# Designs tried in a protein design run: peptides against a protein of PDB entry 4ASU. Part 328

Target 1, 270 residues: chain A of PDB entry 4ASU
Amino acid sequence: ATLKDITRRLKSIKNIQKITKSMKMVAAAKYARAERELKPARVYGVGSLALYEKADIKTPEDKKKHLIIGVSSDRGLCGAIHSSVAKQMKSEAANLAAAGKEVKIIGVGDKIRSILHRTHSDQFLVTFKEVGRRPPTFGDASVIALELLNSGYEFDEGSIIFNRFRSVISYKTEEKPIFSLDTISSAESMSIYDDIDADVLRNYQEYSLANIIYYSLKESTTSEQSARMTAMDNASKNASEMIDKLTLTFNRTRQAVITKELIEIISGAA
Target 2, 83 residues: chain B of PDB entry 4ASU
Amino acid sequence: FTFASPTQVFFNSANVRQVDVPTQTGAFGILAAHVPTLQVLRPGLVVVHAEDGTTSKYFVSSGSVTVNADSSVQLLAEEAVTL

## One batch from the design tools (peptide; made by RFdiffusion4, then SolubleMPNN)

Design b2_p29_8_s4 (from b2_p29_8, 20 letters changed)
Fold by OpenDDE base, seed 2:
Structure b2_p29_8_s4 (fold): chain B 270 residues (1-270), chain C 83 residues (1-83), chain A 29 residues (1-29)
Amino acid sequence: as target 1 above (270 residues)
Amino acid sequence: as target 2 above (83 residues)
Amino acid sequence: SAAARAAEERRRAVLEDLRRIVEKEEAAR
């Protein structure tokens, strides 16, 4: 490689490093916000799931319609955030299909569609786009919940799959149950809840769905920003190492050129 | 007793004497031995009576309240403001 | 989406209503 080639490559990698450092800082700021906003969201979301955990709602085996909601975003450069969700979605879909269930998929974020479209296109109901640019709001979750409930797909049970935030360096892909109104209303364990009006239960379920979606979005966002921060840090370090290597190569090549020129001068002067 | 909005936590697994909630079917008081129920909140006043005799008031917009058989209560408001 | 805007508008309206209620209660004390 000529000195010019090395210099060009150095310039390119230095520019990449600048971009990755900038992206790291942006991700860090978004992570700090997301982590703060996750604290109440987790209490709220876990509170919404408490009924389902305590009531031990079981779906009858004869019920065949299962909905999978995968939660991620539209944005890349965040490590395995999208692939982890997609992997679990695929696994769940395969298990359900093997059990004779009908599976439909909702993608929250365009990356889910991007990964699964080739293999699961016929199972997709809808993909929600424009996820991850702004922090998710309860309004956003409510819109997703409403669109799901109005989709005309009468599922019996479902699963929401998302990345739960553990720490700045760790997330875990998790699954939480979603139940249809009919499944909840027919559950034997719900018999202890007396005098529940059908309209009340319907409205309750709408809130529950919105709450769970909101919670999943907050967990996903925090996990994503953390993962992006880490990914950009790693990219910046890798770029730094490459810059160091190329700089050494540049210096060696430069010395060789100088030595050659000196030899030519000395040889031409005899 | 857990009382939260998406953005704020007011109570997290706290012991309280009584919680008065505005529901679509009417206002009711939740005591420690209240029967399990599910309700939807209407806009109105939530009153939390602590064991120490203190009373806290909140305005809520909408949401849900769950009373479980284990006496756990989840009050989840879309929006809530301390009065 | 139009639905997202409508949901946000409803949320805003509810918040404004709550603020008005709080302000009235504070003024009555």
Scores: peptide ipSAE 0.026, ipTM 0.842, DockQ to the pose 0.041
Fold by OpenDDE base, seed 3:
Structure b2_p29_8_s4 (fold): chain B 270 residues (1-270), chain C 83 residues (1-83), chain A 29 residues (1-29)
Amino acid sequence: as target 1 above (270 residues)
Amino acid sequence: as target 2 above (83 residues)
Amino acid sequence: SAAARAAEERRRAVLEDLRRIVEKEEAAR
């Protein structure tokens, strides 16, 4: 490689390092906000799931329609955030198919589709795009919930798969149940809840779905920003190491060029 | 008793004496050992009666309320403000 | 370890994506 080539490569990597450092700072700011907003969202979301846990709602074995909702974003450069969700979705879809269930998939964020399109394209109902540009709001979750309920797919039960935030260095892919109105209304364990009007139950279920989606988006966002911050830090360190290596190569190459020029002068080959 | 909006928590697994909630079918009071029920909120006032005799008032928008067999209550409002 | 290899592959992918971004910015100047 010529000195010119090495210099060009050094300049390029230094620019990359500037970008990764900037992205790290942006991710850190977004993470700090997401973590603050996750605190109430977790209480709210866990509160919405309490009914399903306490009522121990079981779907009859004869019910075959299952919906998988994968939650991530449109944005890359966040380590294994998308692949972890996609891996869990694939595993769940395979297990359900082996049990003779019909499986349909919804992707929240375009990255789910990008990973699963080749192998699961026929199972996708819809993909929600424009996820991750701004912090998710309850309004965003309500739109997703409404579109799902109006999709015309009559699922019996489902699962929402997302990355739960643990710490700045840790997340875990988790699954939470979702149930159709018909499954809830027909559940024997719901008999203890007396005098529930059908319209009330429908509205309740719409809120429940929106609440769970909102919660999952907040967990996912916090996990994603943390993972991006870590990924950008690692990229910045790798760029630094490469700069050091190339600088050494540059110095060695420069000395070799000087030596060659001196030999050519001494030998009279100039 | 848990009372939260998407952005704020007012009560988290707290013990309260009574909660008055505005529902679509009418306002009702949730007492200790209330029968299990599911309701949806209408815009209105929530009144929380604490065990110490203090009363707190909140305006809520739409949402849900769940009373479970174990006497746990989840009041989840889309929007809520202290009054 | 498989985890270390996967981490290195992800790091390489990030650097390649960023390289493309820098090259596009340099070409626009």
Scores: peptide ipSAE 0.015, ipTM 0.810, DockQ to the pose 0.012
Fold by OpenDDE base, seed 1:
Structure b2_p29_8_s4 (fold): chain B 270 residues (1-270), chain C 83 residues (1-83), chain A 29 residues (1-29)
Amino acid sequence: as target 1 above (270 residues)
Amino acid sequence: as target 2 above (83 residues)
Amino acid sequence: SAAARAAEERRRAVLEDLRRIVEKEEAAR
């Protein structure tokens, strides 16, 4: 490699290191906000799931339509965040298909579609884009819930798959159940609840779905920002090591060129 | 008793004497031995009566309330403010 | 302009290099 080639590569890697350091700082700021906003969102989301846990809602085995909602974002450079969700979605879809269930998929964030489109394109109902530029709001979750309910796909049961935040260095991909209005209305365990008006139950279910989606988005966002911060830190360290190696190579190459020139002068071959 | 919005928690697994909620079917009081029910909130006042006799008032927009068989209550409002 | 194209090419090259650095790290984990 010429001195010019090494110099060009050094400049490129130094620029990358500046970008990764900047991205780390941006991710850190977003993480700090997301973590604060996750605290109330967990209480809210867990509260919404309490009915399904306590009532032990069961879907009859003859019911075949299953919905999988994968939650991530549009943004890359965050480690295994998207691949973890996609891997679990694939596993769940395969297991359900083997059990004779019809599976449809919703992607929250473009990265899910990017990973699964080639193998599962026929199972996708919709992909929600423009996720992860701004912190998710309850309004965003409500729009997703409404679009799902208005899609015309009459699922019996479903799963929402997302990354649950544990710490700045740890997340876990988890699954939570979702149920259709018909499944809830027909569940024997719901008989203990007093005479529930059909309109009340419909409205309740709409809120429940929006609440669960909102919770999942908040968990996903916090996990993503922490993972991105870590990924950008590591990328910055890797860039530093490459700069050091190339600098050594540059110095060695420079000395070799000087030595060659001196030999040519001394030998009179010039 | 849990009372939260997406952005704020007012009560988290607290013991309360009574909660008055504005529902679409009417306002009712939730007591410790209330039968299991599901309701949807209408815009209105929530009044929480603590065991110590203190009362707290909140305005809520929309949302849901769940009373479970184990006497746990989840009041989940889209928006809520203290009054 | 030729200058704008050269700037965009440099930007693309930096993004590609960044992607490679991050992908190598992800594969090493």
Scores: peptide ipSAE 0.031, ipTM 0.801, DockQ to the pose 0.011
Fold by OpenDDE base, seed 5:
Structure b2_p29_8_s4 (fold): chain B 270 residues (1-270), chain C 83 residues (1-83), chain A 29 residues (1-29)
Amino acid sequence: as target 1 above (270 residues)
Amino acid sequence: as target 2 above (83 residues)
Amino acid sequence: SAAARAAEERRRAVLEDLRRIVEKEEAAR
């Protein structure tokens, strides 16, 4: 490689390093906000899931329609965030299909579609885009919940798959159940909640769905920002190492050129 | 007793004497060993009576309340503010 | 290993995305 080639490559990598450092700082700021907002959101979301855990709602085996909701975002450069959700979705879809269930998929964030479209295109109902530019709000979750309920797909049971935040360096892909109104209303374990008005139960279920979606979005966002911060830090370090290596190569090449020029001067060959 | 909005937690697994909630069917008081029920909140006042006799008031917009068989209560409001 | 290939593909995707970002920033200057 000529000195010019090395210099051009050095300039390019230095620019990448500047961008990755900037992106790291942006991700860090977004992470700090997301982590703060996750604290109440987790209490709220876990509180909403408490009914399903305590009631031990069972879906009858004759019920065949299953919905998978994958929660991620539109934005890349966050390590394995999207692939982890997609992997779990694929595994769940395969297990359900092996059990004779019909599986439909909803993607929250365009990255789910990008990964699964080729293999699962026929199973997709809808993909929600424009996820991850701004922090998710309860309003955003309500819109998703409403769209799901109005989709016309009558599922019996569902699974929401998202990355739960553990720490700045760790997340876990988890699954939470979603139940249809019919499944809840017909569940034997719900008999202790008798005399509930049908309209009340419908409205309750709408809130429950919105609550769970909101919770999953907050967990996903926090996990994503932390993973992006880590990915950008790693990219910045890798760029630094490459700059150091290329700088050494540049210096060696420059010395060789100087030596050659000196030999040419001394030999009178110039 | 858990009382939260998406953005704020007021009570997290706390013991309380009574919670008065505004529901679509009317206001009711949740006491110890209340029968399991599901209700939807209407805009109104939530009053929490602590075991120490302290009373706290909150305005809620909408949401849900769950009373479980194990006497756990989840009050989940879309919006809530302390009064 | 399949894991190593997946890691390399992810690395390639990150580099491509970064290149696109850099090109957009350079075109905006």
Scores: peptide ipSAE 0.029, ipTM 0.817, DockQ to the pose 0.014

## One batch from the design tools (peptide; made by RFdiffusion4, then SolubleMPNN)

Design b2_p30_1_s1 (from b2_p30_1, 17 letters changed)
Fold by OpenDDE base, seed 5:
Structure b2_p30_1_s1 (fold): chain B 270 residues (1-270), chain C 83 residues (1-83), chain A 30 residues (1-30)
Amino acid sequence: as target 1 above (270 residues)
Amino acid sequence: as target 2 above (83 residues)
Amino acid sequence: DDILLTEENQKKAKEEFQKKIAEENAKLLE
């Protein structure tokens, strides 16, 4: 490579490094906020899931309609955040299909749709976009919940799949159950909650759905920002290493050129 | 007893004597051995009675309350503020 | 179809949700 070529590459990589460093800082700020906001959201969301866990709600085998909600975002450059969710969605969909279930999908975030478009397009009910630019709010969760409730798809059981935040360097793709009102109301294990008005239960379930979705969004966001921060850090380090290598190459090449020129001068070569 | 909103936690797995919640059908007092139930909150006053005899008051908007068989309680309000 | 999580949609959803809850609550009181 010529000195000019090396210089051009150096400039390019330095620019990339600048961008990745900037993105790292932005991600770090968003991560810090997300982590703070996740603390109460987790208590809130886990609290909402407590009923389903304690009641051990089971869906009858004759019920075949299953909903998968995949939670991610629109934004890339965050490692395996999106692919992890999509992978688990695919696995779950395949398992359910093998069990003779009908599967429909809701995608939260454009990346889910992007990944699953070819293989699962027919199973999508709706995709929610503009996820990830701002922190998710309970309002966002309400939008998703209402759309689900108004979709006309009478699912019996569902799965919400999202990345649970573990640490700045770790997340885990998790699955939590979502149940229809009919499934909850007919569950034998719910008998201890008898004398509950049907309308109360309906309202309760609507809140529960919104709560769980909100929780999943907060977990997902925190995981995503941490992953992006890590990804940008890695990119910056890689760029730094490449800059060092290219700088060495540049210096060696420059020395070689100088030496060649000196030899030509000394030898009288044109 | 867990009491939280999406943005704030007031109680997290705490032991309390009694919690009074505003439900759609009226005031509902939750005691330690209360029967399992599900209720929906209306805007109103939540009063938490601690074991030491102290009371805390909160205003909540909408939400839900769950009393489980194991005596665990989840009070989840969309919005809540300390009074 | 795609749905955008805009502030407008959030507001609308919140209003619809609260309205629905209010209606159901009213029904419970009848």
Scores: peptide ipSAE 0.205, ipTM 0.882, DockQ to the pose 0.707; fails the geometry check
Fold by OpenDDE base, seed 3:
Structure b2_p30_1_s1 (fold): chain B 270 residues (1-270), chain C 83 residues (1-83), chain A 30 residues (1-30)
Amino acid sequence: as target 1 above (270 residues)
Amino acid sequence: as target 2 above (83 residues)
Amino acid sequence: DDILLTEENQKKAKEEFQKKIAEENAKLLE
């Protein structure tokens, strides 16, 4: 490689490093906010899930329609955030199919669709886009919930799959159940909740759905920003190492060129 | 007793004497060992009576309240403010 | 079909929910 080539490559890598450092800082700011907002969201979301956990709601085996909601974002460069969710979705879809169930998919974030497009395109009901530019709000969750309720797809049971935040260096892909109104209404374990008006139960379920979606969005966002910080840090370090290597190569090449020129001068070959 | 909005937690697994909630079917008081129920909130006042005799008032928008068999209560409001 | 999570859609959703609540309240008053 010529000195010119090495210099060009060095410049390119230095520019990449600047970009990755900037992205790291942006991700850090978003992470700090996300973590703060996750605290109440987690209490809120876990509270919404408490009924399902305590009532141990089970869907009859004869019910065949299953919905999978995958939660991520539109934005890349965050390590395995999207692939982990997609992997879990694929696994769940395969297991359900093997059990003879019909599976439909909702993707929150364009990345889910991009990963699953080739293999699961026919199973998608809808994909929500423009996810990840701003922190998720309860309004966003409400939009998703409303669309699901209005989709006309009468699922019996569902799963929402998202990355739960553990720490700045750790997340875990988790699955939480989504139940249809009919499933809840018919569940034997719900018998202890007596004299519930059908309209009340419907409204309750609508809130529950929105609440769980909101919770999942907050967990996902926090996990994503943390993962992005790590990814950008790693990219910056890798760029630094490449810069060091190329700098050494540049110096060696420069010396060789000088030596060659000197030899040519001495030998009269010029 | 857990009382939270998406953005704020007021009570997290706390022990309280009584919680008065505004529901679509009317306001009712949740006492210790209340029968399990599910209700939807209407805009109105939530009154929390602590064991020490203190009373806290909140205005809530829409939401849900769950009373479980184990006497745990989840009050989840879309919006809530301390009064 | 793709749905965008825009402020406009949030507003529409909120309005729809409010409408639904209003309709339910109206039924309760009947």
Scores: peptide ipSAE 0.185, ipTM 0.869, DockQ to the pose 0.513
Fold by OpenDDE base, seed 4:
Structure b2_p30_1_s1 (fold): chain B 270 residues (1-270), chain C 83 residues (1-83), chain A 30 residues (1-30)
Amino acid sequence: as target 1 above (270 residues)
Amino acid sequence: as target 2 above (83 residues)
Amino acid sequence: DDILLTEENQKKAKEEFQKKIAEENAKLLE
């Protein structure tokens, strides 16, 4: 490689490093906010899930319609955040299909659709886009919940799949159940709630759905920003190492050129 | 007893004497060992009676309340403010 | 069909939810 080539490559990598460093800082700021907002959201969301855990709602095996909601975002450069969710969705879809279930998919975030488009395009009901530019709000969750409720797809049971935040360096893809009104109303474990009006139960379930979606969005966002921060840090470090290597190569090449020129001068060949 | 909104936690697994909640079917008080129930909140006042005798008041918008068989309670409001 | 999570959609969703709640409440009072 010529000195010019090395210089050009150095310049390019240095520019990339600047970009990745900047992105790291942006991700860090977003992460800090997301983590703060996750604290109450987690209490809220876990509280909403408490009924399902305590009531041990079981879906009859003869029920065939299953909904999968995958939660991610539109934005890349965040490591395995999207692929992890997509992988879990694929696994769940395959397992359900093997069990004779009909599977439909809702994607939150364009990246989910992008990954699953080729293999699961026919199973998608809807994809929500413009996810990840702003912190998720309860309003966002309400939009998603409302669309699901209005979709006309009468699922028996569902799964919401998202990345749960563990720490700045760790997330875990998890699945939480979503139950239809019919499934909840028919569950034997719900008999202790017999005096509940059907309309009340319906409204309750609508809130529950929105709550769970909101929770999943907050977990997902926090996980994503953390992962992006880590990814950008790694990219910056890799760029730094490459810069060092290229700099050494540049220096060696320069010395070789000088040596060659000196030899040519001494030999009278120049 | 857990009482939270999407953005704020007021009580997290706390022990309280009584919680008065505004529901769509009417206001009711949740006491210790209350029968399991599910209700939807209407805009109104939530009154939390602590074991020490202190009373806290909150205004809530819509939401849900769950009383479980194990006497745990989840009050989840879309919006809530301390009064 | 793709749905955009816009502020407009959020507002619409909120309004629809409130409407549904109101309608259901009205039925219960009836």
Scores: peptide ipSAE 0.184, ipTM 0.877, DockQ to the pose 0.598; fails the geometry check
Fold by OpenDDE base, seed 2:
Structure b2_p30_1_s1 (fold): chain B 270 residues (1-270), chain C 83 residues (1-83), chain A 30 residues (1-30)
Amino acid sequence: as target 1 above (270 residues)
Amino acid sequence: as target 2 above (83 residues)
Amino acid sequence: DDILLTEENQKKAKEEFQKKIAEENAKLLE
């Protein structure tokens, strides 16, 4: 490679490194905020799930309609965040189909649709976009919840799949259950609860759905920002290593060129 | 007893004497060993009576309250403010 | 169909929930 070629490559990699460093800083800021906001959201979300965990609600096997909600975002460059969710969605969908269940999918974030479009396009009810630019709000969760409730799809049971935040370097793709009103109302384990008005139960479930979605969004966002920060850091380090290597190559090549020129001058062969 | 909004936690697995909540069916007092129930919140006042006799008041916009068989309570408000 | 998570949609959703709650409360008072 000529000195010119090496120089061009160095410049390109240095530019990439600048971009990745900048993106790392942005991700770090968003992560810090997300982690702070996740603390109350986790308490809130876990609180909402408490009923389902304690009541051990079971869906009868004869029920066939299952909803999968995959939670991610529209934004890339965050490692395996999207693929992890999509992989679990695929696995769950396949398992349910094998069990004779009808599966429908909701994608939160365009990346889910992008990954699953070719193989699962017919199963998608709706995809929510413009996810990941701003922190998710309870309003966002409410939009998703309302759309589901208004979709006309009467599912018996559902699964919400999202990345749970563990640490700045770790997340885990998890699944939480979503139950239909009919499933909850007919569950034997719910008999211990006093006579609950049907309207009350309906409203309760609407809140529960929104709460769980909100929680999943917060977990997902925190995981994503952390993963992006890590990805950008790794990219920056890789770029740095390449810069060092190319710089050494440049220096060696330059010395060789100079030496050659000097020899040519001395020998009169120029 | 857990009392939280999406953005703020007021109580997290705390022991309280009594919680008064504004439900759609009226004012509802949650005491120790209350029967399991589910309710939806209406806009109104939540009053938490601590074991030490202190009383805290909150305004909530909407939400849900769950009393479980294990006596755990989850009060989840969409919006809540301390008064 | 794609749905955008816009502030407008958030507001609409919130209003719809509030309306439902209000309607149910009104029924209980009758």
Scores: peptide ipSAE 0.166, ipTM 0.868, DockQ to the pose 0.598; fails the geometry check

